# Peptides against a protein of PDB entry 4JHK, part 3

Target 1, 212 residues: chain A of PDB entry 4JHK
Amino acid sequence: EDYKIQSFDLETQKLLKTALKDPGSVDLEKVSSVIVDQSLKDQVFSREAGRICYTIVQAEAKQTNGSVFRRNLLNRLQQEFKAREETRKRSTQEWVCLVSFICNIFDYLKVNNMPMVALVHPVYDCLFRLAQSDALKNEEEVDCLVLQLHRIGDQLEKMNVQLMDELFNLLRDGFLLQEDLSSMGRLLLLEILEFRAGGWKLSDTAQKYYYS

## One batch from the design tools (peptide; made by RFdiffusion4, then SolubleMPNN; aimed at target 1 V111 P122; its pose is not in this set)

Design b1_p30_1_s2
Fold by OpenDDE base, seed 4:
Structure b1_p30_1_s2 (fold): chain B 212 residues (1-212), chain A 30 residues (1-30)
Amino acid sequence: as target 1 above (212 residues)
Amino acid sequence: SLEQLAEELRKKAVSDFEKYSPLELKEFEA
């Protein structure tokens, strides 16, 4: 299968390709760092990165029954997560990329087809941060929030419905009470409220209304 | 309160990430 890694230089592409097939032959800490670095500046790659990470994890497990890559990846994510407020202050773009990446890892990096429990609270923390008033006024952050909820909301709810209820209380309050939402932001919040209320589904008509 | 919940969530999130240390990594396997 093909992976979208054309944004990297040729040397790095080779490194990644090798990691995908023979993870034991490369520095997996370096590989994890490269993937995280690119994911923090390219939200499009972030989605692909989740798939790449899963493949490397599986390849290493098969090859050596090891988990060096996953450990390094999650350690790096921990570091970025701890610095998330500073990242947000420095760059909204990098912040939403970080959230997107953590959510994508949650979505793709499953063990026995189950989400990693350890990622549940970090993901919720990121989403709760995006649901605060100072974030909801930024359309880029609202876009990120709604996108992640579309992607993993149903899975996340299964892990902790109480937290999801609390999160959506914030979103409802934002939709109803916050005055400085953009028109699109308000529309997106309404859509995601409707999306969850409909069992994490939208009709074709609703889909067209919100996204056409 | 909501603020209390948020703080508890933040603490749990940090704690959960810290479990990714080599000694605790096995706990993430299903």
Scores: peptide ipSAE 0.351, ipTM 0.805, DockQ to the pose 0.573
OpenDDE base, seeds 1, 2, 3, 5: peptide ipSAE 0.171, 0.344, 0.110, 0.026; ipTM 0.721, 0.801, 0.554, 0.501; seed 3 fails the geometry check

Design b1_p30_1_s4
Fold by OpenDDE base, seed 1:
Structure b1_p30_1_s4 (fold): chain B 212 residues (1-212), chain A 30 residues (1-30)
Amino acid sequence: as target 1 above (212 residues)
Amino acid sequence: SLEELEKKLRELSVSVFEKESPKELAEFEK
C-alpha cells in the first residue's frame, strides 16, 4: 500500500516504513512526533495520516500487543489540541491541518470498530470553532469544515446528535445571515446543510448542482 | 446562549480528552 510518505526525507521514510511493518524495532515516540509535525505542515498528508497511524497501531498490537505509539500519538494530539487557538492565530493552514488530522484520527483509530469516545468532544470543538463567524469568512476554513463533515459527520452525529444539531444551527445562521461569506463559502454551507438533511448523502440532483 | 455553549464545549472537550483517553487505551489493551 502507498501511504504517501514521499514528502519526508529518505531516512524518515525508512523509519516510517519500518514502523509500519516492524514497530518494535523503532522509537515509536519519535515516529508519532514526526507524523504529527508533518500533518501540521502538509494538508494532503494530514488528510491521510490517520490511515498511517491506524496501520502502525495495528502492527504494534499484533507484534507485541503494545500501545506505545498510540499513547504517544494521543499525548501529542492533546497538546496540539490545547494550543489550537494559538495555532489558528499563527497560521490558518496549520490550524486546518490540525483539524483535518484530528478528524482523521477519529475516523481511523477505532476501538472495537467504534470511534474513540475521548475524541468526540474535541472534534466537535474544532468544528464549532470553524463554524464561528470569524472562521466562516475564510474559505480555507469553510473548505476544511465541510470536508470533515462529509467524511465523519454521520459518525459524529451517532455519537452526539445534540451537538450536531447545535453545530448545524450555526451553519444555517452563517448561510442565511452572515454577509461577508464568499460565494463559494455560501455554496458549500448550503451543500452541507442539504447533505445532512439527506441523511449524509447527496441526491443525484444535488450532485449535479454542486459538483458538476 | 451560544457563547456559553461554546465555552462549555471547549472546557468539556479538554477534560474529556484527558480523562477518557487512558480509559480508551485500557480497553484497547484488553
Scores: peptide ipSAE 0.023, ipTM 0.541, DockQ to the pose 0.868
OpenDDE base, seeds 2, 3, 4, 5: peptide ipSAE 0.022, 0.023, 0.022, 0.022; ipTM 0.561, 0.547, 0.531, 0.545

Design b1_p30_2_s2
Fold by OpenDDE base, seed 5:
Structure b1_p30_2_s2 (fold): chain B 212 residues (1-212), chain A 30 residues (1-30)
Amino acid sequence: as target 1 above (212 residues)
Amino acid sequence: DEEKEKEEKKKKEEEERKEAEKESLELWYS
């Protein structure tokens, strides 16, 4: 299987490739740290990172029945999550990368072929933060919010429909009542409202945009 | 009745999921 790791130096690429095939032969804490660090810088990579992480988890489970990688990954993820407000103040780009990464981990890092219950509230907390008035006026944050909802909204709703209803109440209010939305932000909010109302179904054009 | 049985099944499935994620749940909610 091919993974998009060209953004790393050659030594790190070798480390990641080894982790994917023989996780017991590498420092899995270092591997997890490298993946998280890159995901916080590159939102495009964060999508692939989820898939990479799941593969390493499966490989380790098969090799040693261990979960060292997952433990280290989630530990680092929690550290970043706890510091999310500080991250947002420092850099909007790093903040949206963090949200993207958490959502992608939720999307790919399944346990017994099911979404992780442990990540439901952290994901919603991030999305609720993006749905606040101070975030909705920033197009970069709206882009992130809408992108995540397109990718994992249906899964999240299945985990907790009440939280999803509350989230979309905020989005509706933002769309209708907030005056300082950008034109694109307003369009994106409308689109995501309609997307959920339509049962989380995408047109062919939308499918290409969000999933290709 | 059918409703009670459905509720019990849901509860059992939730408990099984929590057991499978015990370490992760302890990390996030400790």
Scores: peptide ipSAE 0.412, ipTM 0.806, DockQ to the pose 0.347
OpenDDE base, seeds 1, 2, 3, 4: peptide ipSAE 0.395, 0.315, 0.397, 0.408; ipTM 0.793, 0.767, 0.798, 0.799

Design b1_p30_2_s3
Fold by OpenDDE base, seed 3:
Structure b1_p30_2_s3 (fold): chain B 212 residues (1-212), chain A 30 residues (1-30)
Amino acid sequence: as target 1 above (212 residues)
Amino acid sequence: DEEELEKKLKEEEEALKKKAEKESLDLWYS
């Protein structure tokens, strides 16, 4: 199985590949830091980060019965989440990458094949922030919001349907009442409203778009 | 094995929650 790590320099690629196969031979704190840093810069990698992280977690557990990587990863994620408003202020791109990264960690780092309960509220908090009026007017933030809901919306709803209802009330209000939405933003909101109403089911074309 | 991995993951989650509480990171785990 290949991993999309071509955005890293060759030395870092080697580090990551070694972490995936022989985690005991590398500095896993450094590996976690590199992954988080890149996830905040590259949304394409951010989408892949969850899968990579889960693989490293499993590899370390099997090889050394350790959890150094996961501990450092989640600690860093917690720090970034805490600073999310400052991140948004500084860079919309880093903000949407952060949200994407958190959502991917939620999606892949499961315990007993279930999402980490501790991540449910943080994920919703990010999505609610994207659903505020000042964010909905930004097409980049709307795109991020809709993308995450396509990927993990059904899982999130299973964890807390009340929060999902509240979130979609905001999205409906934004679609109907907010006047400074971009044309694409408005279309994306409509699409996601219909997507949930249809039971979170994707068309073949949409499946390719959101999961490729 | 998988069972051992799940135990480690759960333990780490609890450790992170305790750390968040100690550091008053209510927004993360509230």
Scores: peptide ipSAE 0.074, ipTM 0.691, DockQ to the pose 0.077
OpenDDE base, seeds 1, 2, 4, 5: peptide ipSAE 0.022, 0.025, 0.005, 0.025; ipTM 0.323, 0.354, 0.278, 0.351

Design b1_p30_2_s4
Fold by OpenDDE base, seed 4:
Structure b1_p30_2_s4 (fold): chain B 212 residues (1-212), chain A 30 residues (1-30)
Amino acid sequence: as target 1 above (212 residues)
Amino acid sequence: SEEEEERKRKEEEEEEREKAEKESLELWYS
């Protein structure tokens, strides 16, 4: 199986490959840290990271019936989540990478084909933060928000429709009332409002855009 | 029987999920 890990040095690539095949033979805390660190730098990798994490979790479960990797991953993720405001202040890019990564973990790190309930509120908290006025005026944050909602919005709504309603109330208000939105930001908000109203179903064109 | 095996499989999967959820909840909310 091929994973997109070419951005890492050769030693780290070997570490990751070993973790994917024989997780019991590596320091899974280190592996989790490496994955999180790279995911905070590269939003494209964050999606692949979700898949990698799922594979490692499955491999460890089968090998030792353990959950060391998942525990370390989620622990590190929580640390980053708790520091999210500081991250946002320091770097919008790192912030949107963090949100993307959390959402991808929610999407990929399923157990028994269902999302982990514990991640629902943290994901919503991130999305709510992106839906605040100071974030909506930033096109990069709007891009992130809309992208995540396209990818996992339907799943999130199934987990908590009340929070989704509240979130979209903010998005509606932002679209209608906020004056300092970029033209593209406004278009994206309109599109996502219509997307949910249409039952979270993507056109073929939209599918390619959001999942390529 | 095949039915019993399937039932056991589902029970094991559910147990795994419950374990994972408890762990995650403890990490995020304790």
Scores: peptide ipSAE 0.348, ipTM 0.772, DockQ to the pose 0.243
OpenDDE base, seeds 1, 2, 3, 5: peptide ipSAE 0.331, 0.333, 0.334, 0.339; ipTM 0.776, 0.776, 0.778, 0.777

## One batch from the design tools (peptide; made by RFdiffusion4, then SolubleMPNN; aimed at target 1 R70 R71 L77 F81; its pose is not in this set)

Design b2_p15_6_s4
Fold by OpenDDE base, seed 1:
Structure b2_p15_6_s4 (fold): chain B 212 residues (1-212), chain A 15 residues (1-15)
Amino acid sequence: as target 1 above (212 residues)
Amino acid sequence: SDAELERLIEEAAAA
């Protein structure tokens, strides 16, 4: 299977490829650090990172019945999550990358082919933070929020519909009442409101309307 | 949320 790891140098690519097929032969702490570091820099990679992480977890489980990689990955994730407000203050870009990474881990890193329950509230906490007035006025944060809801909104709602209702109350209020939204931000909020209302689906016509 | 993430780490260690 091919993975999108061209952004890494050749040595790191080799490390990751080896981790994917023979995790016992590499330093899995180093591998986890590399993946997290890159995910915090590149929001596009964060989605691929989720898939990579899942594959490594499966490979290690099969090879040694171990969980060294997952432990290190989640330890780092905890550190970043706990410092999320400081990260947001320092760099909006790093903050949205963090949110994207957490959401993609939720999306790909399954336990018994099910979402990890322990990630539900952390994911919602991130999305609720993006839905606050001070974040909604920042288009980069709105882009992130809407993107994640497109990716995992249906799964999150299945885990906790009450939180999703509360989240979308904030989004609706933002769309209707907040004065300092960008035009694109307001359009994106309307789109995601309709997306959920349509059962987390968007027609081709609507897609063209909102994103053309 | 922090506590839940800690539980996640423990689950990973126990798996």
Scores: peptide ipSAE 0.033, ipTM 0.733, DockQ to the pose 0.618
OpenDDE base, seeds 2, 3, 4, 5: peptide ipSAE 0.030, 0.028, 0.031, 0.030; ipTM 0.725, 0.670, 0.696, 0.725

Design b2_p15_7_s3
Fold by OpenDDE base, seed 1:
Structure b2_p15_7_s3 (fold): chain B 212 residues (1-212), chain A 15 residues (1-15)
Amino acid sequence: as target 1 above (212 residues)
Amino acid sequence: DEEELERLIEEAGSL
């Protein structure tokens, strides 16, 4: 299986590859730290990180019946989540990376192919924060919000439709009423409103309109 | 929220 880890140095790549195949032979705390650190720097990597994490969790469970990697991963996630407001204050880029990472963990790190219930509210908390007026005026945050909803919105709604309704009420109000949205931000909000209304699918016509 | 994440960690640690 191919994993997108070319952004790491060769030593770290070797570490990650070994963790994927022989997790018992490496420091899994270090592995988890490396993955989280990179995910907080590169939002694109955060999606791959979710897949990598799932694979390592499965490999460790199979090889040693251990959970060292998962424990360390979740501990780090907890730390970052608790500090999310400070992170946002310090760096919008790090903040959207954090949101992306949490959403991708939700997407990939499943139990019996089902989402972990405990991640539902944390994910919604992040998305609601992105849906506040002070965040909607920042195109980078809108990009993140819309991207995550495209990826996991249907799954999240199945977990809690009431929260999703509340979230989209904010998005609708932002689209209609907020004056300091960028043109692209407003376009993205309209698109995601249509996306959900269409059952979390985008028609070919709409795809061409918004993204061609 | 934070409490749910704590629960997740506890549950994960028990597996």
Scores: peptide ipSAE 0.028, ipTM 0.686, DockQ to the pose 0.528
OpenDDE base, seeds 2, 3, 4, 5: peptide ipSAE 0.028, 0.024, 0.027, 0.028; ipTM 0.678, 0.651, 0.685, 0.695; seeds 2, 5 fail the geometry check

## One batch from the design tools (peptide; made by RFdiffusion4, then SolubleMPNN; aimed at target 1 R70 V117 L119; its pose is not in this set)

Design b2_p16_8_s2
Fold by OpenDDE base, seed 5:
Structure b2_p16_8_s2 (fold): chain B 212 residues (1-212), chain A 16 residues (1-16)
Amino acid sequence: as target 1 above (212 residues)
Amino acid sequence: SLEEELERLLEEVENA
């Protein structure tokens, strides 16, 4: 499997590869820190971080029946989540990477093939923040919001349909009433509104229209 | 914490 870790230096790549195959032979706290740090800086890696994390969790469980990696990962995730407003103030790029990372962890790090209930509200909190007027005017934040809803919106709705309804009420109001949206931002909001209305599906025609 | 909540969930599954 390709885990897309080529952006790391050779020493760190070796560390990650070893964690994937023989987690008991490496410092799993260090591994978790490296993954989180890189996810906050690199959107491409953030997309794959969830899959990598799940693989390490499974490898450790199989090898030692341990959960050191998962514990450290979730603790760090909570710390970053709590500081999300400061992160957003400091760097929009780091903020959207954080949201992407949290959503990817939700998507991949499942328990008994089910999403972790503990992550539902944190994910919604991030998406609601992206749906506020001060965020919707920033195309980078709109891109992030729409991307996450495409990836995990159907799963989130199954966990809490009331919160999803409230979120999409905000998106509808933003689309209709907010004046300082970019042209692309407005287009993306329309697309995601239609995406959910269509049962979290896009026709081939719609896909080409919005993303060609 | 997120980790504590996860542990609670795991315990619930193991005890079901």
Scores: peptide ipSAE 0.035, ipTM 0.657, DockQ to the pose 0.175
OpenDDE base, seeds 1, 2, 3, 4: peptide ipSAE 0.023, 0.023, 0.025, 0.028; ipTM 0.612, 0.610, 0.642, 0.661

Design b2_p16_8_s4
Fold by OpenDDE base, seed 1:
Structure b2_p16_8_s4 (fold): chain B 212 residues (1-212), chain A 16 residues (1-16)
Amino acid sequence: as target 1 above (212 residues)
Amino acid sequence: SLEEELERLLEEDENA
């Protein structure tokens, strides 16, 4: 499998490859830090980062029955989550990368094939933040919000339908009432409203209409 | 708090 780590220097690529195959032979704290740092810079990588993290977790569990990597990863995630408002203020790009990363960790890093319950509220918190009026006016944040809901909305709803209803109330209000939305932003909100209403499915025709 | 939930997760990992 290709883990799309070509953006790293050769030394770091070697480190990551070793972590994937023989996690006990590397500094897993350093590995987790490298993955998080890159995920905060590249939203495309953040998707792959989830898969990489899951693979390393599985490899370590199999090799030593350990969880050093997961602990370090989640510790760093907690730090970034706590600082999310400062991150948003500093860089919208880093903020949406952070949200993407958290959502992808939720999506990939399963425990006994189940989502981590402890990540449910943090994920919703990020999505609710993106659903606030000051964020909805920013197309980059709307793109992130809608993308994550497309990826994990059905899973999140299964975990807490009440929070999902509350979130979509905000999105509906944004679509109907907020005046400073971009045309694309408004279109994306409408699409995601219809996407959920359709059971988290989108027809090819609808896909073309909203995203082409 | 939401942060407390992450802390609980970390504690669970330490005990696993």
Scores: peptide ipSAE 0.035, ipTM 0.682, DockQ to the pose 0.489
OpenDDE base, seeds 2, 3, 4, 5: peptide ipSAE 0.030, 0.027, 0.029, 0.029; ipTM 0.675, 0.664, 0.661, 0.661

## One batch from the design tools (peptide; made by RFdiffusion4, then SolubleMPNN; aimed at target 1 L74 Q78 A118 L119; its pose is not in this set)

Design b2_p17_3_s1
Fold by OpenDDE base, seed 3:
Order: sequence, then structure tokens, then C-alpha cells
Structure b2_p17_3_s1 (fold): chain B 212 residues (1-212), chain A 17 residues (1-17)
Amino acid sequence: as target 1 above (212 residues)
Amino acid sequence: MEEELEKLIEKDIEEFE
């Protein structure tokens, strides 16, 4: 299987490829740090990071029944999550990358084919932060919010429908009442409201309208 | 809450160590 790691230099690509096949032969703390660092800089990579992390976790489990990589990954994730408000203050781009990374880890890093329960509330916390008025006025944050809800909204709702209802109440209020939304931001909120209302599905016609 | 979320993450870290 091919992984999209062309954003790394050749040496780091080799490190990642080795980790995917023989995790016991590399420094898994370094591997986890490299993945997290790049995920905080490149939102496109965040999705691939989830797949890579899952593969490394599975490879290590099979090879040594170990969990060194996952431990290091989650430790770093916790550190970044704790500092999320400072990250947001420093850089909106890094903040949305962090949210994307957490959401994609939730999406891909499953145990026994189930999402990590401990990530449910952290994911919701990030999405609720994006749904606050000071974030909704920023199109980059709205883009991130809507993208994550498209990707994992149905899974999150299954984990906690009450939190999802509360989140979408905020989004509806933002759409209807907030005056400083961008035109695109308002369109994206409407689209995601319709997406959930349609059972987390959107018609091709509607999708073309909102994303053309 | 912030503290609760941190504890949940820590719980998973401990579980997978």
C-alpha cells in the first residue's frame, strides 16, 4: 500500500517506511514526533497521518505486542490538546491542523474496530471551540469545522447524540443570528446543517452547488 | 470540561501502555 509522504525529505520518508514494515528497528518516539509535527503544519497530511499511525500501531502489535508508538503518539496529542488555546492564539492555521489531526486519529486509530472512547470528548471540545462566535467569523475555522463534521460527524453522533445536538444548535444560531460571518462561511454552515438533517448525506446537486 | 478531557486522554494513554 502506498502512503502519501512526499512532503517529507527522503531520509524521513525512509524512516516512516521502515516504521510501517519493521517498527522495532526504528525510534518510535522520533517517528511519532515527526508525524505530529508535520500534521500541525499540513492539514492535507493529517488525513494520511491517521492511516499511517494505524498501520504502525498494528505492525508493532503484531511484531512485539507492544504499544510504544501509540503511547508516544497519545502523549504528544495530549500535550498539543492542552495547549490548544495558545496554539489558536499563535496561529489559526496550526490550530485547524491540530483539530484535523485529532479528528483523523479518531477516525483511523480504532481499537477492535471501535473508536477510542477517550477521544470523543476531546474531539467534541475542539468542534465546540470552532462553533463559538469568535471562531465562526473566521472562514478558515469554519472550513475546518465543516470538513471534520463531513468526515466523522456520523461516528461522533453515534457516540454522543446529545453533544451533537448541542453543537448543531450553536451552528444553527450562528447561521441565523451571527452578523459577521463571511458569505462562504454562511453557505458552509447551511450545507452542514442540511447534511446532518439528511442523515449525514447530501445530494449530488446540493454538493455541486455548495462546493462548485 | 478541560480537566475532564485531559483525564480521559491520560486514561487512554495508560490503557495502551
Scores: peptide ipSAE 0.027, ipTM 0.651, DockQ to the pose 0.345
OpenDDE base, seeds 1, 2, 4, 5: peptide ipSAE 0.025, 0.026, 0.026, 0.026; ipTM 0.634, 0.647, 0.651, 0.634

Design b2_p17_3_s4
Fold by OpenDDE base, seed 4:
Structure b2_p17_3_s4 (fold): chain B 212 residues (1-212), chain A 17 residues (1-17)
Amino acid sequence: as target 1 above (212 residues)
Amino acid sequence: MEEELEKLIEEDIAAFE
């Protein structure tokens, strides 16, 4: 299986490849830190990172029945999550990368195709933060919010429909009442409202309208 | 393997919370 890790230097690429095949032969704490660090800088990588993480978790479990990588990964995520407001203050880009990464871990790090229950509330907390008025005025944050809801909204709703209802109440209010939304931000909010209303599906026509 | 993995994940949930 091919993993998109060309953004790393050759030494790090080798480290990651080895972790994927023979996790017992590498420093899995270092591997986890490298993946998290890169995911906090590159939102595009975060999706691939989720898949990589899942593979390493499986490989380590199979090889040694260990969980060093996952433990380090989750600990790091917890640390970053707890510091999310400071991260947001420092850099919107880093903040949306953090949200993206947490959501992708939620999406990929599954057992029997089910998400980790422990990640449900952290994910919702991130999305609720993005749905606040001070975040909705920033197009970069709206982009992130809508992207994550497209990716994992259906799954999240299955885990807690009440929280999803509350979240979308905020989004509706933002769309209708907030005056300092960008034109694209307002368009994206409308799209995601329609997306959920349609059962988390978009018609081809709607897809073209909002994303062409 | 999936069952074993599930057990490991459950054990590590406390690390995140």
Scores: peptide ipSAE 0.028, ipTM 0.647, DockQ to the pose 0.100
OpenDDE base, seeds 1, 2, 3, 5: peptide ipSAE 0.024, 0.024, 0.027, 0.024; ipTM 0.657, 0.653, 0.653, 0.650; seeds 1, 2 fail the geometry check

Design b2_p17_8_s1
Fold by OpenDDE base, seed 5:
Structure b2_p17_8_s1 (fold): chain B 212 residues (1-212), chain A 17 residues (1-17)
Amino acid sequence: as target 1 above (212 residues)
Amino acid sequence: SEEEELERLIEEDIAAF
C-alpha cells in the first residue's frame, strides 16, 4: 500500500517506511512520537495516520508478537487527552486535531473488525466537550464534532447507546436554544441530528444540500 | 492467529485510558 508521508523530511519518510515493513529494525517510540506530533498539527494527516498506525501494529505483531509501538502510541494519546483542556485554551486548531486523531485511531485500530474498548470513553469525553455551549459557538469545533460523528458515530453508538443519546440531547438543545451559534454551525447541528435519525446515513440529495 | 494475539495484547493495555 501507498501511504501519504511526503510532508515529512526524507529521513523521517525512510523511518516510517521501514517501520511499516520491518518494525523491529527501528525505534518505535520515535516513530509513534513523530506520527502523533504531525497529527496534532495537521487534521488531514490524522486520517492517514490511523492507517499507518494500524499497519505498524499489524507488522510488529506478526514479526515479533510485540506491541511496543501500540503501547507508546496509546501512552502518548493518554498524555495529550489528559491535557486536552489546556490544549483547547492554547489553540482551537490543536484541540480539534487532537480530537480528530483520537477518533481516527479509534476508527483504524481494530481487532477482528472491533474497536478498542479502551478508547470509547475518551472519544465520548472529547465529543461531549465539543458539545458544550462554549464550544458550539465556535464553528471550527462544530466542524470537528460533526465530522467525527459522520465517521464513527454508528460505531460509537453500538458501543454505548446511552452516551450517544445524552450527547445528542446536548446537540438538540444547542440547536434549539443556543443563541450565539453561527449560521453554518446551526446548519451542521441540524444535519447531524437528521443523519443519526436516518440510521447514520445521508442521501446524495441531502449531502448536496448541506455540503455543496 | 495474528489478530487473536493482538486482541489479547489490546486487553492488556485497556488500563492505558
Scores: peptide ipSAE 0.066, ipTM 0.762, DockQ to the pose 0.095
OpenDDE base, seeds 1, 2, 3, 4: peptide ipSAE 0.030, 0.031, 0.027, 0.029; ipTM 0.670, 0.666, 0.667, 0.661; seed 3 fails the geometry check

## One batch from the design tools (peptide; made by RFdiffusion4, then SolubleMPNN; aimed at target 1 N112; its pose is not in this set)

Design b2_p18_3_s1
Fold by OpenDDE base, seed 3:
Structure b2_p18_3_s1 (fold): chain B 212 residues (1-212), chain A 18 residues (1-18)
Amino acid sequence: as target 1 above (212 residues)
Amino acid sequence: ADEKLEQLDEELKKKLEE
């Protein structure tokens, strides 16, 4: 299976490819650092990062029954999560990349074919932050929020329906009451409200209406 | 392998909630 790692230099690409096949032969702390750093810069890569991380975790488990990579990855994730407010103040782009990365790790890095329970509250915390009034006025943050809910909303709801209800109460209020939403932001909020109401599904006709 | 992952999951849960 091919991985989208063309954004890295050739040396780093080689490092990642080796980690995917023979994780015991590389510095897995360095590998995790490289993946996290790039995920914080490129939101598109964040999706691929989740898949890459899962593959490395599985490869290491099979090779040495170890978990060095995952430990380093999650330690770095913890550090970034704790500093999320400072990240948001510094750069909206880095903030939405962080949220995207956390959500994609949640989506791909499963244990016993189930999402990691430890990531449920952190993911919700990020989404709730995006649902605050000061964030909803920023289209980039709304884009991120809606994108993640499209990707993992159904899984998150299964983990905690109460938090999902509370989150969508905020989104509904934002849609109805907040005056400084962008036109696109308002449209996206309406779409995601309908998406959940439809059982996390949207008709093809509706999809074209909102995204074309 | 999965057992080790579960252990780390529980540890991470505690740390991230602090």
Scores: peptide ipSAE 0.042, ipTM 0.713, DockQ to the pose 0.840
OpenDDE base, seeds 1, 2, 4, 5: peptide ipSAE 0.030, 0.034, 0.036, 0.038; ipTM 0.676, 0.703, 0.694, 0.701; seed 2 fails the geometry check

## One batch from the design tools (peptide; made by RFdiffusion4, then SolubleMPNN; aimed at target 1 L119; its pose is not in this set)

Design b2_p19_7_s1
Fold by OpenDDE base, seed 5:
Structure b2_p19_7_s1 (fold): chain B 212 residues (1-212), chain A 19 residues (1-19)
Amino acid sequence: as target 1 above (212 residues)
Amino acid sequence: GDAALEQVDEELKKELEEE
């Protein structure tokens, strides 16, 4: 398979390629750090990062029955999650990248084709934070919220429908009652409300937009 | 692979509940 890693220098690209094929021959802690760091800067890479992470996890398990990469990855994720409010205060861009990364890991790192249960509440916590009034007025945060719900909303709902109902109550209230939403923000909220009501089904055009 | 991931899932769950 071909992976999108052109944003890294040549040495790091080599490191990542080796990790994908022969994880036992590289420093997997370093690999995990590089992936997380880049994912916190670039939402486009964050999506690719989920796929890369899954491949490395599978390769290491097959080669050595090890889990060094996954352990380091999830530990770093937990650290970033705990510091999420400080991250949001410092940089909205880094905050939405963090949310995107957590959601992508939820989407790709599955056990027996099922999401990791431990990530359900952290994901919802991030989405609920994006659904607060102070976040809904920021178009960048609304973009992130809606994007994640398009990608993993159906999976999240299957894990906990009560939390999803509560989340969408907030989104509906925001759409109807909050006065300082941008025009695009309001449009996006309406779209996601209708998307869930329609059974989380994407059109061909929407599929290309969210998953290409 | 999946068994190892399940173990990490349980460990992570415990860690997150302790915060």
Scores: peptide ipSAE 0.029, ipTM 0.612, DockQ to the pose 0.824
OpenDDE base, seeds 1, 2, 3, 4: peptide ipSAE 0.028, 0.029, 0.027, 0.028; ipTM 0.617, 0.621, 0.624, 0.614; seed 3 fails the geometry check

